Peptides against a protein of PDB entry 5EIB. Designs and how they scored, part 73

Target 1, 366 residues: chain A of PDB entry 5EIB
Amino acid sequence: VDLEPGTMDSVRSGPFGQIFRPDNFVFGQSGAGNNWAKGHYTEGAELVDSVLDVVRKESESCDCLQGFQLTHSLGGGTGSGMGTLLISKIREEYPDRIMNTFSVMPSPKVSDTVVEPYNATLSVHQLVENTDETYCIDNEALYDICFRTLKLTTPTYGDLNHLVSATMSGVTTCLRFPGQLNADLRKLAVNMVPFPRLHFFMPGFAPLTSRGSQQYRALTVPELTQQMFDSKNMMAACDPRHGRYLTVAAIFRGRMSMKEVDEQMLNVQNKNSSYFVEWIPNNVKTAVCDIPPRGLKMSATFIGNSTAIQELFKRISEQFTAMFRRKAFLHWYTGEGMDEMEFTEAESNMNDLVSEYQQYQDATAD
Target 2, 366 residues: chain A of PDB entry 5EIB as posed
Amino acid sequence: VDLEPGTMDSVRSGPFGQIFRPDNFVFGQSGAGNNWAKGHYTEGAELVDSVLDVVRKESESCDCLQGFQLTHSLGGGTGSGMGTLLISKIREEYPDRIMNTFSVMPSPKVSDTVVEPYNATLSVHQLVENTDETYSIDNEALYDICFRTLKLTTPTYGDLNHLVSATMSGVTTCLRFPGQLNADLRKLAVNMVPFPRLHFFMPGFAPLTSRGSQQYRALTVPELTQQMFDSKNMMAACDPRHGRYLTVAAIFRGRMSMKEVDEQMLNVQNKNSSYFVEWIPNNVKTAVCDIPPRGLKMSATFIGNSTAIQELFKRISEQFTAMFRRKAFLHWYTGEGMDEMEFTEAESNMNDLVSEYQQYQDATAD

## One batch from the design tools (peptide; made by RFdiffusion4, then SolubleMPNN)

Design b1_p12_8_s1 (from b1_p12_8, 5 letters changed)
Fold by OpenDDE base, seed 3:
Structure b1_p12_8_s1 (fold): chain B 366 residues (1-366), chain A 12 residues (1-12)
Amino acid sequence: as target 1 above (366 residues)
Amino acid sequence: SKVEEAKRLWRR
């Protein structure tokens, strides 16, 4: 789905374009112009019914519909505005189904759009209320991984998207292979989301190795475990050492000893015990799938629900406040029928979320 | 930057 036609042609011409039904390509002509309000109230609102018709048709063809997975950006107009409109409409029609998102967070270091703080804040307001699980993927964190860890001198969007794809493949492993922990979206939510509003995850993937070092790297369970819990390996721009893990899931892939996995997972928890809440028992879940990803002998995927994610929301809030205080660019949103009150409500809800994470970070066992 | 160029190409 896009408000621009050119994206559909790129997908169709891609190596997997033929796996999608032609009728499932829904697109507009005008685009959102990086404006959340165009995506949510005008251009996106004109297209949303056509998308919902496709969603209904595909949902009816499912033997067992678990829920929905949306991949979108929060900095643009289409992914943010129309994406959150779709989430709202799907949630209204399917209130008993899981809503899962892969949400790409804007970063000033990678951003070319001045209004991204508005688009992100308005999107987060919708995600807090209408999603069950949100993987926070930060373009800044992806860039830093590409540059520092992968030793790419000039990271491209292709390099960033490769990390996203590896992570998405990793977190969906349990959904695609039978007999695993978190074998469905609802079980994942039950294990990962202790409080309904605190459903924003910090993802990570291992191994991440530079091309020059790939031939010399031993893929071992200890190395995967160490890299997976490294702050530099997080795909959200927050430091887990500045908060506490509420819950963690680790998904290992490849032929390995379950005993060794359990030992290394216990060791990393013990070494990092200060970074876990003590009042959630058994808050680390581990799955092992014998089938490795393509081109690797083994991998590990990390899913962290950490109070450190508040750093991401604080960053967005600070940028939002700086622009909103000056009423900068607001006329582009109000001209599409938005009220300034919606900005204030979105800011307030995001600040409440930050306060809630801080409260649980500071909570002690009774 | 190549990122800026890629974003310019995606906006066209």
Scores: peptide ipSAE 0.000, ipTM 0.369, DockQ to the pose 0.024
Fold by OpenDDE base, seed 4:
Order: C-alpha cells, then structure tokens, then sequence
Structure b1_p12_8_s1 (fold): chain B 366 residues (1-366), chain A 12 residues (1-12)
C-alpha cells in the first residue's frame, strides 16, 4: 500500500515483486506530502476502503488468521497517517486479532523532513491504543550502527533497510519455523507484554553485517549472546542500562548447542541482573532454530520490553514540543481537517506512556 | 559534514 504509485512500481519490478498478487497493490496518485493529516484524514481516507477490501479478502482466505502485521514509517505521511488509520479500521473490524507493527522511528540524523516529530507523535498516540505489539525500529539507532559499528562513512537507505530486513527476519523466525517458542503472535504478546500499553519492543541483532561484508566471521554462542545484549546492537536508540527489562526474548539461529545457549543466557542475565525487574519471574525466553539466516552460520535476535524505551519517546517528545510551542507548520495539518487539540492529546498520551515506563522502572517487589 | 552527505544519499 502506498499513496504514491512509484513505490509500488519499484516493488513490482524488484526481484520479489512476483510474490505479491497484482490485485493486492493498492496505491494512490497524490501522495501524503510527509503530512500525517493527509495520510489519516484526506488522501489516505479516500484509499482506506480499497485496502480494507483486500484485507477482508485475504483474511477470509486464511485457514487460521492470527492477526495482522504492518510495516510502516512514522516520519512520513503515508506510513504514519494512513498506516495508523488502517490499524484503527482493522482493529475495529477484527478486535480479537493481534495487531503487530514494525514501526520505523524518524531521526534528524537520517531525514531533513521538519515535520517528522509531528507525524511520529501523532502515530505513537495511535499505536499506544491500537496495537498489541510494536517493534520500534529507530532510524537514529540504525544510522549510528551503520556509521559507528559498520564504519560506513555515508549510510544509505539501502544500508538501513538491510538492518531492518535482518531484524524483521530474526523476530519472525519463531512464526516461520515450527516447534519454537512464541510460535504465534498471541503467545508472543502473552510472554512479552505484561501491561497492555507497554507493548513497544526494542529489537537487536547479532552479528551486525553490512551488504558488502561477505567476509563476516561466524560468531560463537558467547559472542552472539554478548553482542545481542549490547546497547550498540539495539535497533532502538536507548540504553538498556538506563532502564529495566520487563521481558526479553532471544532467538538464536543456526546449528549450536542448546546447553551452551542456556548457559550463556543465564550468564548474561546474572551479569545484568540489576537491569531486570525482579517481580516478573522467568521474564527471559530463549528459542533456538537450527536454520541459520541466509549468508550467516549463526545469528541471534533480541526482543526487549524495557523501560529504557522511554528515551526514544522523550527524544520525539522534545522535538515535537520545540516545534509545537512555535506552532510551526501546524497550518498544513489544520488545513486537512485536524484540530490543534489532537496534537496536545497525542503529546499528553506519549508523556503518560513515558511516566508509566518510569513508574514500573522504579517499582520494587513488595 | 558526513551527516549532510548521508542525508543527501537518502533523498535519492
């Protein structure tokens, strides 16, 4: 789905374009112009029914519908505005199904789109209420990984998208291969989401490899485990050491010893025990899939529900507030039918979410 | 700056 035809043409002409049904390409002509309001109330609202028709058709063809997975950006107008509109509409129609998202967070390090903080804040407001599981893929973290860790002097969208694809492949491993922990979306939610609003995950991946680094040496289980818990491997720009893990899932891929994995996972938990809440027993889950990712002998994917994710939301909130106090660019949103109150409500809800994370961070076992 | 160059590549 896109509000611009060019993106769909790129997907269709790509190496995997033929795996998608032609009738499932739904696109507009005008785009959202990086405006959440155009995506949510005007251009996106005109297209949403056509998308819902496809969603219904595909849902009816499923033998067992678990839920929905949306991949979208929060900085643009289409992914943010139309994406959150779709989430709302799908949730209304399928209230008993899991809503899962891969939400790409904007960063001024990556994009010069001035209104991205507005689009992100308005989107997060919707995601808090209308998703069950949200993987926070932060362009700031991706940029920092590319620049600092992968030593790419000029990170490209191709470089960032490679990290996104590796992360998505990692976190979906248990869904794609039978007999694993969290084999369905609902089981993942039960294990990862102790409180309904606190469903934002920080993903991480090891080993970190660029498209050009064909010569990556296969890591050992201890090295994978250590890197997976390293803040530098997190795809969200927050430091887990500044918060506490509510829940963690670790997905190992490749031929390895289960015993060694369990030993290393226990070791890393013990070393980092101060960064876990003590009042959630057995809050670390481990899965091992014998099938490695393409081009790697072994990998580890991290899913963390950490109170440190508040650093990401605080960053967006600060950027939002700096612009909103000056009413900068608001006329582009109000001109599409939005009220200024929607901005205040979105800011308030995101600040409430930050406060909730902080409360659970400070909570002690009674 | 390296950041500005990175941003230029992202607009293409």
Amino acid sequence: as target 1 above (366 residues)
Amino acid sequence: SKVEEAKRLWRR
Scores: peptide ipSAE 0.000, ipTM 0.350, DockQ to the pose 0.019; fails the geometry check
Fold by OpenDDE base, seed 1:
Structure b1_p12_8_s1 (fold): chain B 366 residues (1-366), chain A 12 residues (1-12)
Amino acid sequence: as target 1 above (366 residues)
Amino acid sequence: SKVEEAKRLWRR
């Protein structure tokens, strides 16, 4: 789905373009112009019914529909505005199904789009209310990983998207291979989301290795375990050491000893016990899939529900507030039928979310 | 508090 036709042509011409049904390509002509309001109220609203028709058709063909998975950006107009409109409409029609998202967070390091903080804040307001699980994939973190860890001097969207794809593949492993932890979206939500509003995950992937060091790196269970808990490998730009994990899932892939995995996972929890809440028992879950990802002997994927994620939302909030206080660019949104009150409500809800994370961070067992 | 209630709910 896109409000621009050119993106669909790129997907069709891509290596996997043929795996998608031609009838499932739904696209507009005018785009959203990086405006959330165009995505949500005007251009996107004209297209949403056509998308819902496809969603219904595909849902009817499912033997057992678990839920929906949306991949979108929060900085643009289509992914943010139309994406959140779709989430709302799907939630209304399928209230008993899980809504899962991969939400790409904007960064000034990656994009020069000035209105991204508005689009992101308006989107987060919708995601808090209408999703059950949201993987926060932060372009800030992806850029830093590419530059610092992968030693890419000039990270490209291709480099960032490679990390996104590896992460998405990792976190969906348990859904794609039978007999694993979190084998369905509902079980994942039950294990990962202790509080309904606190459903924003920081993903991580290991191994992350520069091309120059790949030949010298031994892929071992201890190394994977250490790396996936390292703040530098988080796909969200927050430091887990500044917060506490509410819940964690680790997904190992490849041929390895289950005993060794369990030992290393226990060791890392014990070493980092101060960074876990003590009042949620058994809050770390581990899965092992014998099938490695393509091109690797083994990998580990991390899913963290951490109170440190508030750093990401604070960053967006600060950028939002700086612009909104001056009413900068607001006329582009109000011209599409939005009220200034919608911005204030979105800001308030995101700040409430931050406060809620902080409250659980400070909570003791007693 | 909301936090205490939430902790109790999660333990069940």
Scores: peptide ipSAE 0.017, ipTM 0.432, DockQ to the pose 0.022
Fold by OpenDDE base, seed 5:
Structure b1_p12_8_s1 (fold): chain B 366 residues (1-366), chain A 12 residues (1-12)
Amino acid sequence: as target 1 above (366 residues)
Amino acid sequence: SKVEEAKRLWRR
């Protein structure tokens, strides 16, 4: 789905374009112009019914519909505005199904779109209320990984999207292959989300290796385990050492000893025990899939529900507040039918979310 | 574009 036709042509002409049904390409003509309000209330609102018709058709063809997965950006107008409109409409029609998102967070290091803090804040407000689980894929973190870890001098969207695809492949492993851990979207939510509003995940992937170092790197279970918990491998620009893990899932892929995985997972938890809440029993879960990712012998994917995710929301909130106090570009949103109150409500809800994460960070076992 | 105009206004 896109509000611009050129995106659909690019997907269709791409190496995997033929895997999608032609009738499932729904697109507009005018685009959102990086405006959340155009995506949510005007251009997106005109297109949403056509998307819902496709969603219904595909849902009816499912033998066992678990839920929905949306991939979108929060900095643009289409992914943020129309994406959250679509989430709201699907939630209304399918209230008993899981809503899962891969939400790409904006960064000034990656994009010069000045209104991204508005689009992100307005989107987060919707995601807090209408999603069951959200993977926070932060362009800040992706850029830093590409530059610092992968040693790419000028990271491209292609480089960032490669990390996104690796992460998405990792976190969906248990849904696509036989396994006991998080075999369905609902089980993932039960294991990862102890409190309904606190459903924003910090994903991570290992191995992350520069091209120059690939030949010298051994892939071992201890190394994968260590790297998976390293802040430098997180796809969200948060330091987990500044917060506490509420829940963790670790997904190992490749031929390895389950015993060795369990030993290393226990060791990393013990070493980092101060960074876990003590009042959630058995809050770390591990899965092993014998099928490695393409081009690797083994990998590990991390899913963390950490109170450190508040650093990401604080960053967005600070940028939002700096613009909103000046009413910068506000007329572009109000001109599409938005009220200033919606901005204030979105800011308030995001600040409440930050406060909730802090409360649970400071909570002790009674 | 509205975005280019926005960038121009923010650089001032």
Scores: peptide ipSAE 0.008, ipTM 0.437, DockQ to the pose 0.030

Design b1_p12_8_s2 (from b1_p12_8, 7 letters changed)
Fold by OpenDDE base, seed 2:
Structure b1_p12_8_s2 (fold): chain B 366 residues (1-366), chain A 12 residues (1-12)
Amino acid sequence: as target 1 above (366 residues)
Amino acid sequence: SKVERAKELWRK
């Protein structure tokens, strides 16, 4: 789905374009112009029914519909505005199904779009209310991984997208292969989301490899375990050491000893016990899939529900506040039928979310 | 633009 035809043509002409049904390409002509309001209320609203018709058709063809998985950006107009409109409409029609998102967070290091903080804040407000699970894929973190860890002097979107694809492949492993922990979206939510609003995850991947780059480290279970808990491997720009893990899932892929995995996972928890909440017992889940990812002998994927994720929301909030206090660019949104109240509500809800994370970070076992 | 570069990378 896109509000611009050129993106769809690129997907269709790409190496995987043939895996999608032609009728499932739904696109507009005008684009969103990086405006959330165009995505949510005008251009996106004109297209949403056509998308919902396709969603219904595909849902009816499912033997067992677990839920929905949306991949979108929060900095643009289409992914943010129309994406959140779709989430809302799908949630209304399928209230008992899991809504899962891969939400790409904007960064000034990656994009020059000035209104990204508005689009992101307005999107986060919708995600708090209408998603069950959101993987926060932060372009800030992806850029820093490419630059600092992978030593790419000029990270490209290809480099960033490689990390995203590896991470998405990792977190969906249990859904794609039988006999795994968290084999369905609902079970993942039960294990990862102790409080309904606190459903934002920081993903991580090991080993970190770029296209055409040599493997950074040896592929051992101890090294994978150490890397996946390293703040430098997090796909969200927050330091886990500044918060506490509510829940963690680790997904190992490849032929390895379950005993060694369990030992290393226990060791890393014990070593980092101060970074876990004490009042959630057995809050770390481990899965092992014998099938490695393509091109690797083994990998580990991390899913963290950490109170440190408030750093990501604080960054967006600070940028939002700086613009909104001056009403900068606001007329582009109000001109599409938005009220200023929607901005203040979105800001308030995101600040409340930050406060909730802080409260649970400071909570002791009474 | 960075967006144009992104679109160009998706076309490859």
Scores: peptide ipSAE 0.000, ipTM 0.342, DockQ to the pose 0.024
Fold by OpenDDE base, seed 5:
Structure b1_p12_8_s2 (fold): chain B 366 residues (1-366), chain A 12 residues (1-12)
Amino acid sequence: as target 1 above (366 residues)
Amino acid sequence: SKVERAKELWRK
């Protein structure tokens, strides 16, 4: 789905364009112009029914519909505005199904789009209320991984999207292969989301290795485990050491010893015990899939529900507040039928979310 | 509090 035709043409002409049904390409002509309100109330609102028709058709073809997975950017107008509109409409029609998102968070290091803080804040407000599970894929973190870890001098969207793809493949492993931990979206929610509003995840992937170091790096369970829990490997720009894990899932892929995985997972938990809440029993889950990802002998994917994710929301909130106090570009949104109150409500809800994470961070067993 | 109620739910 896109509000611009050119994106669909690029996907269709790409190496994987044929994996999608032609009738499932739904697109507009005008785009959202990086405006959430155009995505949510005008251009996106005109297209959403056509998307819902496709969603219904595909849902009816499912033997057992678990829920929905949306991949979108929160910085743009289409992914943020129309994406959240679509989430709302799907939730209205399928209230008993899981709503899962891969939400790409904006960063000034990656994009010069000045209104991204508005789009992100307005989107987060919707995601808090209308999603059950959200993987926070932060362009800030992706850029830093590409630059610092992968040693890419000038990270491209292709480089960032490679990390996104690896992460998405990792977190969906248990959904795609039988007999795994978190084998369905609901089970994932039960294991990962102790509190309904606190459903934002920090994903991570291992191995992350620069091209120059690939030949010198052994892929071992200890190395994967160590890297997976490293703050530098988080796909959200948050330091887990500044918060506490509510829940964790680790997904290992490849031929490895289950015993060795269990030993390394226990070791890393014990080493980092201060960064876990003590009042959630068995809050770390581990899965091993014998099928490695393409081009790797083994990998590990991390899913963390951490109170440190408030750093991401604080960053967005600070940027939002700096613009909103000046009413900068606000007329672009109000001109599409939005009220200034919607901005204030979105800001308030995101700040409430931050406060909720902080309360659980400070919570003791006593 | 919300936090206290949450702790009680996870202790069971």
Scores: peptide ipSAE 0.023, ipTM 0.618, DockQ to the pose 0.021; fails the geometry check
Fold by OpenDDE base, seed 4:
Structure b1_p12_8_s2 (fold): chain B 366 residues (1-366), chain A 12 residues (1-12)
Amino acid sequence: as target 1 above (366 residues)
Amino acid sequence: SKVERAKELWRK
């Protein structure tokens, strides 16, 4: 789905374009112009019914519908505005199904779109209320990984998207291969989300590989475990050491000893025990899949529900507040039928979310 | 800058 035709043509002409049904390409002509309001209330609202018709058709064809997965950006107008509109409409129609998102967080390091903090804040407000689990894929973190860790002098969207694809492949491993922990979206939510609003995940991946560097030595289980818990491997620009893990899932892929994995996972938990809440027993889950990712002998994917994710929301909130205090660019949103009150409500809800994370971070076992 | 070059690659 897109509000621009060119994106759909690129997907259709791509190496995997044939895996999608032609009738499932739903697109507009005008785009959202990086405006959440155009995505949510005008251009996106005109297209949403045609998307819902496709969603219904595909849902009816499922033998067992678990839920929905949306991949979208929060900085643009289509992914943010129309994406959150779709989430709201799908949740209304399918209230008993899991809503999962891969939400790409904007960064000034990656984009010059000045209104991205508005689009992101308005989107987070919707995601807090209307998703069950959200993978926070932060362009700030992706850029920093590409630049600092992969030593790419000029990270491209291709480089960032490679990290996104590796992360998505990693976190969906348990859904795609039988006999794994969290084999369905609901089990994942039950294990990862102790409180309904605290459903934002910090993903991580090891080994970190660039498209050009085929020569990554196969990491050992200890090296994978250490890298997976390293803040530099997190796809969200948060330091886990500044918060506490509520829940963790680790997904190992490749031929390895389960005993060695369990030993290394226990060791990393013990070394980092101060960064876990003590009041959630057995809050670290581990899965091992014998099938490695393409081009790697071994990998590990991290999913963390950490109170440190508040650093990401604080960053967006600070950027939002700086513009909103000056009423900069608001006329582009109000001209599409939005009220300034919706901005204040979105800011308030995101600040409440930050406060909730902080409360659970400071909570001790009585 | 490195950031400007990254941004140019995102416009393509």
Scores: peptide ipSAE 0.000, ipTM 0.359, DockQ to the pose 0.020; fails the geometry check
Fold by OpenDDE base, seed 3:
Formats: C-alpha cells, structure tokens, sequence
Structure b1_p12_8_s2 (fold): chain B 366 residues (1-366), chain A 12 residues (1-12)
C-alpha cells in the first residue's frame, strides 16, 4: 500500500514481487507530501476503503487469522498518517485480533523532513491506543550500527533495510516454525506486555559482523548472547542501562545446545540483574529454532520491553515542543482539516506514556 | 555530505 504509484513498481520488479497478488497492490497518485494529515484525513481517507476491501478478502481466506502486521515509517506522511488510519479501521473491524507493527522512528541524523516530529508524535498517539505490539526501529540506531559495528563508511537505506529485514525475520521465527515459544502473536503479547500501554519493544539482532571480520568470527552461543544484550546492538536509540527491562524474549536459530543457551541466558541475567525489574518473575523467555537464517550457522534475535524506551519518546517530544511552540508548519496540517487540539492531545498522551515508563522503572518489590 | 547522498537515493 502506498499513496504513490512508484513504490508498487519497485516491489513488483523485486525478487519477491510475484508472491503478492496483483489485486493486493493498492496505491494512490498524489502522495502524502510528508504530511500526516494528508495520510490520515484526505488522500489516505480516499484510499482506505479499497485497502480494507483487500484486508477483508485476505482475512476471509485465512484458516486461522491471528492478527495483522504493519510495517511503516512514522516520519513520512503515508506510513504515519495512512498507516495509523489503517490500524484504527482494522482495530474497529477486528477488535479481537492482535495488531502488531514494525514502526520506523525518524531521526534528524538520517532525514531532512522538518515535520517528522509532528508525524511521529501524531503516530505514537495512535499506536499507544490501537496496537498490541510495536517494534521500535530507530533510523539513528540503525545508522550507528551500520557505521560503528558493520564498519560501513557510508551507510545506505539498503544497509538499514537489511538490518530491519534480519530483525523482522528473527522476531517472526516462532510464528513460522511449529513447536516454539511465542508460536502465535497473542502468546507473544502475553509474555512481553505486562501493561496494555507499555507495548513498545527494543529489537536487536546477532551476529552483526563487519565484512572484514566475518571470516575470523566464531559464531558461538556466548558471543551471540553477549552481542544481543550489548547496548550498541539495540535497534532503538536508547540505552537499556538507563532503564529496566520489564520483559525480554530471546530467539536463537541454528543447531546449538539448549543447555548452553540456558546457561548463557542465566549468566547474562545475573550479570545485568540491576537492569531488570525484580517484581516480574520469569520475565526472560528463550526460544531455540534448529533452522538457521540464510547464510548464517546461528543467530539470536532480541526483543526487550524496557523503560529506557522513554528516551526515544522524550527525544521526539523535545523536537515536537520546539516546533509546536512556534506554530511552525501547522498550517499544512490545519489546511487538511486538523485542529491544534489534536497536536496537544497527542503530545499529552506521549508524555503520559513517558511518565508511566518512569513510574515502573522506579517501582520496587514490596 | 554522507546524509545528502543517502537522501538522493531515497528520492530516486
């Protein structure tokens, strides 16, 4: 789905373009112009019914519909505005199904779109209310991983998207292979989301190795475990050492000893015990799938529900506030039918979310 | 800049 036609042609011409039905390519002509209001109230609202018709048709063809997975950006107009409109409409029609998102967070280091703080804040407001699970993928964190860890001198969107793809493959492993922990979206939510609003995850993937060191790196369970819990390996631009983990899931792939995995997972929890809440028992879950990802002998994927994620929301809030105080660019949103109160409500809800994370960070066992 | 080149690739 896109408000521009050119993205559909890129997907069709890609190596997997033939796996999608031609009728499932729904697109507009005008685009959103990086405006959330165009995506949500005007251009996106004209297209949403056509998308919902496809969603209904595909849902009816499912033997057992678990839920929906959306991949979108929060800095643009289509992914943010139309994406959140779709989430809202799907939630209304399928209230008992899981809503899962991979949400790409904007960064001033990666993008020149000045209105990204507005688009992100308005999107987060919708995600807090209408999603069950949101993987926070921060373009700043992805860029830093590419530059520092992968030793890419000039990271491209292709390099960033490769990390996203590896992570998406990792977190969906348990859904694609039978007999695993978190074998469905609802079980994942039960294990990862202790409080309904606190459903924003910090993802990570291991191994991440530079091309120059790939030949010399042994892939071992200890090395995967160490890298997976390293603050530099997080795909959200927050430091887990500045908060506490509410819940963690680790998904290992490849032929390895379950005993060794359990030992290393226990060791990393003990070493980092100060970074876990003590009042949620058994808050670390581990799964092992014998099937490795393509081109690797083994991998590990990290899913963290951490109170440190508030750093990401604080960054967006600070940028939002700096623009909103000046009423900068607001006429582009109000001209599409938005009220200034919608901005204030979105800002308030995001600040409330930050306060909730801080409250649970400071909570002690009685 | 490195950022400018990444932006040009997204516009194409």
Amino acid sequence: as target 1 above (366 residues)
Amino acid sequence: SKVERAKELWRK
Scores: peptide ipSAE 0.000, ipTM 0.368, DockQ to the pose 0.021; fails the geometry check

